Peptides against a protein of PDB entry 3OGK. Designs and how they scored, part 87

Target 1, 307 residues: chain A of PDB entry 3OGK
Amino acid sequence: ATPDRLSRRFPNLRSLKLKGKPRAAMFNLIPENWGGYVTPWVTEISNNLRQLKSVHFRRMIVSDLDLDRLAKARADDLETLKLDKCSGFTTDGLLSIVTHCRKIKTLLMEESSFSEKDGKWLHELAQHNTSLEVLNFYMTEFAKISPKDLETIARNCRSLVSVKVGDFEILELVGFFKAAANLEEFCGGSLNEDIGMPEKYMNLVFPRKLCRLGLSYMGPNEMPILFPFAAQIRKLDLLYALLETEDHCTLIQKCPNLEVLETRNVIGDRGLEVLAQYCKQLKRLRIERGADEQGMEDEEGLVSQRG

## One batch from the design tools (peptide; made by RFdiffusion4, then SolubleMPNN)

Design b1_p16_5_s1 (from b1_p16_5, 7 letters changed)
Fold by OpenDDE base, seed 5:
Structure b1_p16_5_s1 (fold): chain B 307 residues (1-307), chain A 16 residues (1-16)
Amino acid sequence: as target 1 above (307 residues)
Amino acid sequence: MFDETEPSEGWKPPPR
């Protein structure tokens, strides 16, 4: 569909989701410059889609100019922006969004690639937003943003229920977790094993309503931090955990209310048997082939045709 | 209903 045909057909459109590049682009099978520019759509949104509150771009090329135009055109009417696996922008574009769209409720840039200039966008969001419900920059590489700004967001945004972050050291997020009293979902961070301090994370306090969780680099030594609230866990993302088959079995047995599990083949047939035994409310299971399959000839960590 | 983002299609280990 062309942008102009969409606006003519649906002048009162409130939500728009666009998909650009096909999945094959993720495997470098398609040139990086292969189409999927949001520019013509942003132009159409700015001119003709005055009731649009939600925008979702998936696998598209987005420039700072596109973000600036969108921000100024929609301002406080923009409630949702999702830059899902997008590229071509910098943190200046994000700054424009949060400066002009002060009532945004959902901001997502999961798996997007961008040039990081500074952390001003998160600071501006922290200073002016009180409406945020969902913040997601999972699987991104921010090095210049401050955990203190994330804490400020949690303090000011009482409806904040889901936060997914990049590789923040989890101990830098203690203030954030304390402030985020209504948080139900957290993904990301970084658990960094310290051989000299095996109890480094044991005093970590999570939000009381937390029930959807994915901690990056969580190993068997860190896994016990979940045990006090394992019975309330509804969703686990273990894709980036450093757990073996037996560790999966141990954790799963403590999560009887688990509804969604995302993990790697390392769960094995044994882990699937334990899952079937203890997790009677399971609704969705995702098993990815890990990079671990290239090196482990050992049969114990594979999901077979029996699982 | 949490708008479950469609699962990431490519497993990339987070940068260590």
Scores: peptide ipSAE 0.021, ipTM 0.619, DockQ to the pose 0.596
Fold by OpenDDE base, seed 2:
Structure b1_p16_5_s1 (fold): chain B 307 residues (1-307), chain A 16 residues (1-16)
Amino acid sequence: as target 1 above (307 residues)
Amino acid sequence: MFDETEPSEGWKPPPR
C-alpha cells in the first residue's frame, strides 16, 4: 500500500502499524539501507492523517527528521508511539517526540538501534509528562539516562502500569519502585551477583500490583525476592534469567496463577511437567533456544517431544 | 488493551 492511497481510503485513521524489513534483516542478511523508510509515511501522516493517535513502526528506518516532523504534526494528539526494532535515529529524535507530544501515553523503543547523544529525552519526559501509561525501552543500550528521571516519571504519571528498561542496576530503581504504586509490569534491569554480598537484593520492595515480571540476569540466589508475591505473578519472562532446570521448577511451583511463561530450553521436560502440574491457568508458553546452548550437550536442559 | 508486543523473535543476550 502507498501512503497516499491509505489516506484517501481512510482519512479518519486513528491507528497505524507499519512493518518494514523482513526477519532476515535481524540476521544482517539485508543491507542497512535496504528499504523500510518511514519518511513517505510521516509526510502523509503530517499532511492528511489528522486523526491519527497511534503509530507503530516495526523494523523500519526512522530519522530524527522523521520523528521531529511526526512530533510537530501530531503534538498532544499523539497517544502512542512504538519504534519496534527500528534504526536510524538518535536521542535528539526522541527529545523532539517528548517535547512536542506531552500527552503521550505509550512510548516504546524496544530492540531499536540508535545513537545516544545524551539523556535529555528522558529528563524532558520526566519534567512534563503526567499521562504516561507504558514506557518500554527493553533490549536497548542507554548509558546516559538517569534512574532518577524514571523515578520522577513514576511519581508524576499515576497511570503508569508497564515499564520495561535496559541495563539499569536494580538497586538504582528502588526509588522508582517505591514511586510506581500502580505498576503491574516490569521487565529488564540488571541483577549483578556479588559474591561478597549474597543478600544484596533481598530487601527489594516491588510495587504491590506487580504481576508481570522479567528480571535480567536473575540467578537462583536472587530468585527468592519473588517468593513473597509469586502467587500473584501472571507473566514471567525468564529469557534472560540465569536459572537452571531445578530453579525453574522451584519458581514455577510458587506461581499457581501463571498465565504466560517465556523461557529457554533449560526448563527441560522436568520443568514442563512441573508447569503442567502447578500452573493450571497457563495460556501461553514460549521456549527459545539459547544461542549458547548450541555447544552444551547437556541432555537435561532439552525440551523433547515428551515434554 | 495492553497491546502485547509481539514476543521478541530472537534471543539476543542483553548487551553486557
Scores: peptide ipSAE 0.023, ipTM 0.620, DockQ to the pose 0.566; fails the geometry check
Fold by OpenDDE base, seed 1:
Structure b1_p16_5_s1 (fold): chain B 307 residues (1-307), chain A 16 residues (1-16)
Amino acid sequence: as target 1 above (307 residues)
Amino acid sequence: MFDETEPSEGWKPPPR
């Protein structure tokens, strides 16, 4: 589809999702120069798609100029922006978005690659947004953003229900969790094992409505922090957890209301048996192959055709 | 409707 053809056909378009590079790009089957620039689309949005509220770019090249143009063209009418596995922008582009789109409800940059200039974009969002429902910069490398701004967002955005973050130390998010009274989903953070402080995380207080969770680097020592509310967990993302097969079994049996599980092959056939036994509401199971599994010859940590 | 983010294609460890 061409941008001009889309706008002519659907002048009242409210939601647009564009996919750039196909999955085959991951296998180097697509030339590096294979077009995925959002520029022609942003131009068309700016000129002709005046009712557009939701934009989702997946695997596209997005410049700061593109973001600035989009921001100015849609302003407070932009409710959703998803930069899903995009590249080519900096935090200046994000700053433009949050400066001009003050009523944005969903802001996603999951798995995007960008140049980080500063943390001003998150600060600006914290200072001026009260509408945010979903904030997702999962699997990103923000190092200059403040957990205090995240706390401010939680305090000001009463409808905030889903937050996915990068590598924040979980203890830095205590204030955020206290403020995020309506939070249902949290993914990311960083749990850092401290041999000298095995109970480092035991006093963490999670939002009361939390039911979708994925804590990065959660090991067996940290896993007990979930036990008080494990029965209310409906989605677990264990892709980045440091759990073995037995740990999976231990956690899964405590989550009888689990609907979605995302994990690695380390769950094994045993973990799948436990899952089938205890999680009768399971709707979706995703098992990824871990890169590290080539070295763990432990036969118990593999999903076979039997599992 | 929580937009079920299409599952991430391929396991990559989170940036440390």
Scores: peptide ipSAE 0.022, ipTM 0.620, DockQ to the pose 0.560; fails the geometry check
Fold by OpenDDE base, seed 3:
Structure b1_p16_5_s1 (fold): chain B 307 residues (1-307), chain A 16 residues (1-16)
Amino acid sequence: as target 1 above (307 residues)
Amino acid sequence: MFDETEPSEGWKPPPR
């Protein structure tokens, strides 16, 4: 579909989702510059799609100029922006979005590749936004953003229900968790084992409504931090956890209300049996093959066709 | 409606 044909057919369009490069582009089979530019669509949005509130770009090339044009064209009418696995922008483009779209409710840049200039975009968001419901920069590399700005966002955005972050040290997010009283979902962070401090994370207090969780690098020593609220967990992302089969079994047994599980093949047939036994409300199961499985030929961590 | 994020085709560990 061309942008012009879309606007003519649907002048009152409120939500737009565009998919750019096919998955095959991830395998370097498609030249980096082949298609997927958002520019023609941003031009059409700016000129003809005046009721558009939600924009989702997936695997597209997005420039700072595209973001600036979109931000100025939609301003406070933009409620959702998802840059899902996009590339070509910098944090200046993000700054333009949060500066002009002060009522944005959902901001996502999960798995996007960008150039980080500074942390000003998150600071600006913290200073001026009170409408944010979803913030997601999961699987991104931000080194210049402040956990204090996340805390400020949590304090000011009473409707904040989902936050996914990069590799923040979890202890730096204590203030954020305390402020995020309505948070239901958290993913990311970094749990760093300290041999000298085995109880480093045991005093971590999570938001009372937290029921969707994915902590990166959570090992068996850190897993007990979930036990006090494991019964309220409905979604668990273990893709980036450092749990073995038996650890999966231990955790799953404590999550009887689990509806969604995302994990690696390490769960094994044993973990699936435990899941079937204890998680009667399970609606979705995602099992990915870990890259690390090259070395452990040990039989216990494979999901067979019987599972 | 939590938009079911289509499974990422390739598991990549989070940036360390």
Scores: peptide ipSAE 0.023, ipTM 0.625, DockQ to the pose 0.542; fails the geometry check

Design b1_p16_5_s2 (from b1_p16_5, 9 letters changed)
Fold by OpenDDE base, seed 2:
Structure b1_p16_5_s2 (fold): chain B 307 residues (1-307), chain A 16 residues (1-16)
Amino acid sequence: as target 1 above (307 residues)
Amino acid sequence: MFSEYRPSEGALPPAR
């Protein structure tokens, strides 16, 4: 479809999702200059799609100029922006979005590649937004943003229900968790094992409504922090957890209301048997091959056709 | 049970 054909057919379009490069681009099988630019679409949005409130770009090239144009064209009418596995922008583009779209409810940059100039975009969002419901920069590398701005967002955005972050030290997010009273979903962070402090995370307090969770680098020593509320967990993301097969079995047994599990092959056939036994409400199971599994010949962590 | 097998798209963050 061409942008002009879309606007002519659907002048009152409220939601747009565009998919650019195929998955093969992730494996460098497609030249970097192979299409997928949002520019012609942003131009069309700006000129002819005046009712558009939700934009989702997936695997597209997005420049700061594109983001600036989109921000100014939609302003407070923009409720949702998802930059899903996009590239080509900097934090200046994000700053433009949050500066001009002060009523944005969903902001996603999950798995996007960008140049980080500063942390001003998150600070601006913290200072001026009270509408945010979903913030997702999962699997990104922000080094210049402040966990205090995230805490401010949680305090000011009473409808904030889902937050996914990069590699923040979890202890830096204590203030955020305390402020995020309505948070239902959290993914990301970083659990850093300290041999000298095995109970480093045992006093971590999560939001009372938390039921969808994925903690990065969670090992067997940190896993017990979930046990007090394991019965209310509906979704677990264990893709970046450091759990073995037995650890999976232990955790799964404590999550009888689990509906969605995302994990690696390390769960094994045994973990799948335990899952089937204890998680009768399971709706979706995602199993990925771990990067580390290329070297671990240990047969116990493989999902067979039997599992 | 709906199982979706997806090949690992994400590089595991290097085990620190």
Scores: peptide ipSAE 0.013, ipTM 0.560, DockQ to the pose 0.264
Fold by OpenDDE base, seed 4:
Parts: C-alpha cells; structure tokens; sequence
Structure b1_p16_5_s2 (fold): chain B 307 residues (1-307), chain A 16 residues (1-16)
C-alpha cells in the first residue's frame, strides 16, 4: 500500500500502524538501510491525514526531519507516538515531538536505536506535558536524561499509568515512584547488588497500584522487595532478571494472580510446573532463549516438551 | 494459556 492510497481511502484515519523491516532484520539478514523509511508516510500524514491521533512505526527508519514534520503537522492532536524498534533519529527529533505535541499521551521508543545529543527532550516533556499516560523507552540507552525529569512527569501527569525506562539506578527513581500515584506498570531500571549492603533496596516504596513489573538485574537478594505486593502482580517481566530456576519458583508462588509472564528458558520445566500450580489466572507465557543458555550447565533450567 | 517461544530478540541477559 502507498501512503496516498491510504489517505484517499481513509481520509479520516485516526490511527496508523506501519511495519517496516521484517523480523529477519534482527538476524542481520537484511541490510540496515533496507527500505522502511517513514518519510513518505509522514509526508502523507502532514498533508492529508488531519484526524490522525495515533502513529505507530515498527522497525522503520525515522529521521529527525520526519519527526519534526510529524510534530508540526499534528501538534496537540497527536496523542500517541510509538517508535518501536526504529532507527535513524536523534534526541533532537524527540525534542521536536515533545515541544510541539504537548498533549501527547503515549510516547514510546522501545528498542529504538538513536543518537543521544542531550536530555532536553525529557526535560521539555517534564516541563510542559500533563497528559502523559504511557512513557516507554525500555531497552534504550539514554545516558543524558535526568531521573528528576521523570519525577516531574510523574507529578504533573496524573494519568501516568505505565512507565518503562532504561538503566536508571532504581534508588534514583524513589522520588518518581512516590510521585507516580497511579502507576500500574513499571519496567526497566537497574538493580545493582552491593555485597556490603544487602538491604540496599529493601526500603524502596513502589506505587500502590503497581501490578505490571519488570525490574532489570533483579537477583534473588532484591527479589524480596516484591513480596509485599506480589499478590497484586498481574504481569511480570523477568527477561532481564538475574533469577535462577529456584528463584523463579519462589517468586511465582507468591504471584497467584499472575496473568502474563515473560521470562527466559532458565525457568525450566520445574518453574513451569510451579507456574501451573500457583498461577491459575495465567493468560500468556513468553519464554525466550537467553544468551546465558550457553553457560547454564544445570539441566533443570531447560524447558522441554514436558513443560 | 497462550505460550509463545521467541528466539532471543537481542535481549542480552544482564551480565553477571
């Protein structure tokens, strides 16, 4: 389908989702510059799709110019922008989006590759947005953004329900968690074990409504921080947790209301048995191969046909 | 229960 054909057919389109590169690109089977440019679509959006509120680009090449054009064309009418596994832009493009789209509710750049110039985009978002519901830059490498801006966003955006971040030290997010009173979902952060301070994270206070969670680098020593509210957990992302099979079993037993589990093969058949026993509301299970499978000598950490 | 197995989509396990 061409952009022009879409606009002619659906002049009142409110939501657009485009998928560029096939999944095979993830395996380096497709050149990085193989098509999937958003430019012709952004041009069409700017010219003809005046009612478009939601844009989702998946595995596409997005330039700063594309983002700037989109931002200016849709302005406060843009409610959702998802740059899902996209590439080609910098933080200047993000700055343009948040500067012009001050009523954006969903901003996602999960697994996107970009050039980071500064943290101004998050600061601008913090200073001017009060509408944000979902912020997701999970699995990204922002190093120049401030956790204080995230806290400000939480304070100003009363409808903020889902936040996924990169490798922020969790203790730097204490203010954020205190401010994010309506937060239901949090993923990311960084738990850094300190042998000298085993209780480093034990005083961490999570938002009361938190029920979807994925803490990066969570090991067995940090896992107990979830126990006070484990019964309310509906979704658990353990893809980046440092949990072994037995740790999985321990945590799963405490999450009887779990609906979605995402984890690695380390859960093993044993973990799956425990999951089946204790999590009767489970709707979705995602098991990925971890890079760690090459080193796990423990036979128990494999999911077989029995699991 | 919906089970989905995916090959590692580049999620490197956190280095120990």
Amino acid sequence: as target 1 above (307 residues)
Amino acid sequence: MFSEYRPSEGALPPAR
Scores: peptide ipSAE 0.015, ipTM 0.557, DockQ to the pose 0.222
Fold by OpenDDE base, seed 1:
Structure b1_p16_5_s2 (fold): chain B 307 residues (1-307), chain A 16 residues (1-16)
Amino acid sequence: as target 1 above (307 residues)
Amino acid sequence: MFSEYRPSEGALPPAR
């Protein structure tokens, strides 16, 4: 579909999802110049789609100018912006979005590639937004943003239910977790094992409603921090956990209400058997091939056709 | 039980 055809056919469009480069682009099967620029779509949104509240770009090229145009055109009418696996923008573009779209409820930039200039965008969001429900910059590399701004967001946005972050040290998020009273989902962070301080994370207090969780770099030593509320966990993202097969078994046995599991092949057939035994409410299972496949000599850590 | 096997689309963060 072309942008102009879309607006003519659906002048009252409220939600738009655009998919740019197909998955085949990951295999270098698609020329770099194949397209996927949001510019013509943003132009059309700005001119003709005055009721648009939700925009989802997936695997598209997005410039700061595109974000600025979108922000100014939609302003407080923009409720959702998802930059899903996008590239081409900087934090200046994000700053424009949060400056002009002060009632944004969902802001996602998961797996997007960008140039980081500063942390002003998150600070601006913290200072002026009270509507945020979902914030997701999972699998991104922000180094200049402040965990204090995240805490401020949690304090000011009472409807905040889902937050996915990059590689924040989890201990820096203590204030955030205390403030985020209604948080149901958290993914990301960074657990840094300290051999000299095995109990480093044992005093972490998670939000009471937390039921969807994915802690990055969680190993077997940190895993016990989940045990007090494991029975309420409905979704686990273990893609970036440092758990072996037996660790998976231990954790899964403690999560009888698990509905969604995302993990790596390290779960093995044994982990899948345990999952089937203890997690009767499981609805979705995603198993990805991890880098671990090259190093696990032990046949027990592989999901076979039997699993 | 819907098992979706998907090859990892994302680079795993380097194992620390």
Scores: peptide ipSAE 0.013, ipTM 0.556, DockQ to the pose 0.258; fails the geometry check
Fold by OpenDDE base, seed 5:
Structure b1_p16_5_s2 (fold): chain B 307 residues (1-307), chain A 16 residues (1-16)
Amino acid sequence: as target 1 above (307 residues)
Amino acid sequence: MFSEYRPSEGALPPAR
């Protein structure tokens, strides 16, 4: 489909999702310059799709100029922007989006690659937005953004229900969790083991409505922080957890209301048996191969055809 | 129950 054909056929389009590069690009099977530029689409949106409030780009090349044009064209009418596994932009492009689209409800950059110039985009968002419901920069590498801006967003955005972040130290997010009273979903952060302080995270207070969770680098020593509210957990993302098979079994037994589990092959057949026994409400199970599977010869950490 | 298996699309974060 061409952009011009789409706008002519659907002049009142409210939501657009575009997919660029195929999944094979993730395996370096496709050149980086294969295409999938959003520029022609952004031009068409700016000129002809005046009712568009939701944009989702997946595996596309997005420039700062594209983001600036989109931001200025849609302004406060833009409610959703998802840059899903995109590349080619900098934080200047994000700054343009949050500066011009002050009523944005969903902002996603999950698994996108970008050049980070500064943390101004998150600061600007914190200063001016009160509409955010979903903020997602999961599996990104922001080093110049402030946890304090995230806390400010939580205080100002009463409808904030889902936040996924990169490598913030979890203890830097204490103020954020306290402010995010309606938060239902949190993913990301970084749990850093401290041999000198094994109970470093034991006093973490999570939002009362939290039921979808994925903590990066969560090991067996940190896992107990979930136990007080494990019965209310509906979704777990354990893809980046540092849990072995037995740890999975321990956690799963405490989550009888689990509906969605995402984990690695380390769960093993034993973990799947425990899952079947204790999680009768399970609707979706996602198992990925981890890089660590090449070294774990332990039969217990593998999902077989029996599991 | 819906089960989804797929190969890893990205590098796991480094083990700490």
Scores: peptide ipSAE 0.021, ipTM 0.560, DockQ to the pose 0.242; fails the geometry check

Design b1_p16_5_s3 (from b1_p16_5, 8 letters changed)
Fold by OpenDDE base, seed 1:
Structure b1_p16_5_s3 (fold): chain B 307 residues (1-307), chain A 16 residues (1-16)
Amino acid sequence: as target 1 above (307 residues)
Amino acid sequence: LFSEERPSPGAKPPAR
């Protein structure tokens, strides 16, 4: 559909999801001019889609000018912005969004590629937003944002239920976790193993309602921090965990209420057997091929195609 | 038969 055809057919559209690059398109095979730009759509949103409150761009090219136009056109009516695997913008574009869209409830930049100029966008969000429910910049490389701003967001946004972040040192998020009293989902962070301090993370206090979790770089030494609340875990993201097959088995046995598991082939057939035995409420399983496939000498760490 | 989803292009590699 063209933008103009969409607005004519659906002038009262509240939610728009655009998908750019097809899933199967390798980055190198997509011509730059393949029509993955959001600009025509942002123009149409600004002019004709005056009831639009939710925008989801997936694998689109998004400029700072596009974000600025969108922000000014929708202002406090914008409740959801998802830049899912997008590229072409900087943190200036994000700053425009959070400056003008002060009632935004969902802000997602998961797997987006951008130029980071500063951390002002997160600071501005922390200073002015009280409506945020979902913040997701998972699998991004923000280096200039402050964990303190994330803590401020948690204190001010009482409906904050899901936060996914990049590679923050998890100990820097202690204040955030204490403030985020209603948080149900957390993904990201960075667990940095210290052989000299095996209990480095054992005193982490998680939000009481936390039930969807994915800690990046969680190894077997850090895994015990989940055990006190493992029975309430409903979703695990282990894609970036440093768990072996046996570690998977240990954790899965402690999560009888698990509904969603995302992991790598390292779970193996043994881990799948344990999963079937202990996780009777499992609804979704995602197994990705890990980079570790090349190094796993042990047959136990491979999910067979026969299973 | 669990469908092995290929890693999404641009997925962060697991830390080694």
Scores: peptide ipSAE 0.033, ipTM 0.715, DockQ to the pose 0.227
Fold by OpenDDE base, seed 2:
Structure b1_p16_5_s3 (fold): chain B 307 residues (1-307), chain A 16 residues (1-16)
Amino acid sequence: as target 1 above (307 residues)
Amino acid sequence: LFSEERPSPGAKPPAR
């Protein structure tokens, strides 16, 4: 559909989701002349979609100018921005969004590629936002943002329920977890093994309501940090955990209320048997092939067609 | 088995 057709048909549109690389069924939604750029849509949003509160761009090219225009056009009316697997912007575009959209509730950049100039966007968000419910920059590479700003966000945003981050050292997030009293979901961070201090994470205190979790690089030595609240876990993301088949069995057995599991084929048929035995509330199972598992011929780490 | 989209190859945290 053309942007102009959308606004004419739906002048009161509150939510817009655009996909740059549609699966086969959506090929006709993006004119070829748009090349996956959001620019014509941002123009239409700015001019004609005055009730738009939620914008989701998936696999699109987004410039800083597009973000600046969107930010100024929607200002405090923008509640949700999702840059899902987008590219073409810098942190200046993010700064414009958080500067002008001070009541944003959902900000997502998951799997987006961008040029990082500075950490000002997260600092500005920390200084002015009190409305944030969901922050997601999972699977991104931010090196210039401060975990202290994340802590400030947690302190100021009482409705913050879901946070997904890149590779912050998990110990730098202790202040964040303490402040994030209503947090239900956390993904990302970095657990770093220290042979000299094997127990460095054992005193990590998670938010009391945490029930959806995915810790990056969690190995068998770090896994016990979950045991005190494993019974309340409803979703586990183990895609980036460093758990073997036996570790999966150990953890799964402790999570009887698990509803969603995302993991790699290292779970094996044995892990699936344990999952079936202990996780009677399981609703969704995602098993991906790990890149690392292509080399391990060990029969235990393969999900057979019998499952 | 709802195969959600594969994680983008470049965004996988390096294995330890």
Scores: peptide ipSAE 0.032, ipTM 0.711, DockQ to the pose 0.263
Fold by OpenDDE base, seed 5:
Structure b1_p16_5_s3 (fold): chain B 307 residues (1-307), chain A 16 residues (1-16)
Amino acid sequence: as target 1 above (307 residues)
Amino acid sequence: LFSEERPSPGAKPPAR
């Protein structure tokens, strides 16, 4: 569909989701007029889609100018922006969004590729937003944002229920977890093993309602931090965990209310058997092949056709 | 059980 045809057919459109090319094509020279650019859609949103409150761009090219135009056109009427696996923007574009869209409830940039200029966008969000429910920059690379701004967001946004972040040291997020009283979902962070301090993370206090979790680089030494609330866990993202088959079995046995599991082939047939035995409420299982698993000849860490 | 096998997201190698 063309942008103009959409506006003519649905002038009262509240939610728009656009999908660009598959990821493999995003790194290739995309012709300037390819349907992967959001520019013509942003122009149409600005001019004709005056009731639009939710925008989801998936695998599209988004410039700072596109974000600035969108931000100014929708302002406080924009409730949801999802830049899902997008590219072409900088943190200046994000700054424009949070500056102009002060009532945004969902901000997502998961797996997006961008140029990081500064951390001002997160600071501005922390200073002015009280409406945020979902913040997701999972699988992104930010080096200039402050954990303190994330804590401020948690303190000010009483409806904050889901936060997914990049590689913050988990200990820097202690203040955030204490402030995020209604948080139900957390993904990301970084658990860094310290041989000299094996109990480094044992005193972490998680939000009381936390039931959807994915801690990056969680190994068997860190896994016990979940045990006090494992029975309330409904979703686990173990894709970036450093757990072996036996560790998976140990954790799964403690999660009888698990509904969604995302993991790697390292779970093995044994882990799947344990999952079937203990997790009777399981609704979705996602198994990905790890790059490390192509070299592991050990039969125990492979999901066979029997599982 | 609905199993979705997706190709590994090429971005984050598990930090060993």
Scores: peptide ipSAE 0.035, ipTM 0.718, DockQ to the pose 0.194
Fold by OpenDDE base, seed 3:
Order: C-alpha cells, then structure tokens, then sequence
Structure b1_p16_5_s3 (fold): chain B 307 residues (1-307), chain A 16 residues (1-16)
C-alpha cells in the first residue's frame, strides 16, 4: 500500500501499523540498512491522517526529523507510538516526541537501535506526562537515563500498568516499584549476584498488582523473591533468567495461574511435565533455543518431541 | 558492578 492510497481510503484512520522489512530479514538475508523509510508515511500522517492517534512502525528506518514532524503534527492527539525494531534515530527524536506529545499513553522502542546523546527524553517525560500507561524500552541500550525519572513517571502516571526497561540494577528501581501502585507488568532490569550479600534482593517490594514479569539474570538465589506473589503471576519471561531445569520446576509449581511462559529449552521435558501438571490455565508457551545450547548434548536441558 | 549486556532473544544469558 502507498501512503496516499491509505489516506484517501481511510481519512479517519486512528491506528496505523507499518512493517518495513520482510520476514526474510530475520535470517540476515537482507542488509541491515534495508528497510522502509517512514518519511513518506509521516508526511501523509501530517497532511491527511488528522485523527491518527496510534502509530506502530516495525522494522522501519526512522530519522529524528521524521519523529519531530510526527510529534508536531499529532501533538497531544498522539496516544501511542511504537518504534518496534526501528533504527536511524537518536534520543533527540525521542525528546521531540515526549516534548510535543504530552498525553502519550504508550511509548515503545523495544529492540530499536539508536544513537544515545543524553537522558533528556526520559526526564522530559517524567516532568510533563501524567497519561502514560505503557513504557517499553526493553532490549535497548540506554546508559544515560536515570532510574529517578522512572520513579517520577510512576508517581505522576496513575494509569501506568506496564513498564519494560533495559539493564537497570533492580535495587535502583526500589523507588519506582513503590511509586508504581497500579503496575501489572514489569520486564528487564538486572539482578547481579553478590557473594558478599546473597540476600540483597530478598527485601524487594513489588507492586501489589504485578502479574506479568520478566527479570533479567534472575538465578535460583533470587527466584524466591517471587514466591510471595507467585500464585498471582500470569506471565513469565524467563528468556534472560539464569534458571536451570530444576529451578524452572520449582518456580512453575508455585505459579498455578500462569497463562504465558517464555523460556529457553533448558526447561527440558521435565519442566514441561511440571508445567502441564501445575499450570492448567496456560495459553501460550514460547521455547527459544539458547545460542550456547546448540552444541550441548545435555539431554536434560533439551525439549524433545515428547514434551 | 558491570551490568551484563542482555543477550539477544533466544541466546543463553551469559553466565554470572
């Protein structure tokens, strides 16, 4: 479809999702720089799609100028922006979005690649937004943003229900978790083992409504922090957890209301048996093969056709 | 404490 054809057919369009790269790009068959530019679409949005409140770009090339144009064209009417696996922008583009779109409810840049200039975009969001419901910069490499701004967002955005972050130390997010009273979903962070302080995470207080969770680098020593609320967990992302088969079994047995599990083949057939036994509400199971597990003959960490 | 880089989806997390 062309931008001009879309606007002519659907002048009152409220939600747009564009996919720039074919599925073949997932297999590195297409150069990384091969993708649809959002520019012609942003031009069309600006001129002709005056009711558009939700924009989702997936695997698109997005410049700071594109973001600035989009931000100014939609302003407070923009409720959702998803830059899903996009590239070509900097944090200046994000700053423009949060500066002009002060009523944005969903901001996603999951798996996007960008140049990080500063943390001003998150600070600006923290200072001026009260509408945010979903913030997602999962699997991104922000080094210049402040966990304090995330706490401020949680305090000011009463409808904040889902937050996915990069590699913040979880202890730096204590203030955020205390402020995020309505948070239902959290993914990311970093749990760092400390031999000198093995219990450093045991006193973490999670939001009372938390039911969708994915803590990065959670090992068996940290896993017990979930046990007080494991019965309310509906989604687990264990892709980046440091859990072995037995650890999976231990956790799964405590999650009888689990609906979605995402994990690695380390769950094994044993873990799948336990999952089938205890998780009768399971709706979706995703099992990824670990990069290092391709060569390990260790049968215990493999999902067979029997599982 | 160096935050370990998050592995790509489907990659094994780095050992601690």
Amino acid sequence: as target 1 above (307 residues)
Amino acid sequence: LFSEERPSPGAKPPAR
Scores: peptide ipSAE 0.036, ipTM 0.688, DockQ to the pose 0.107

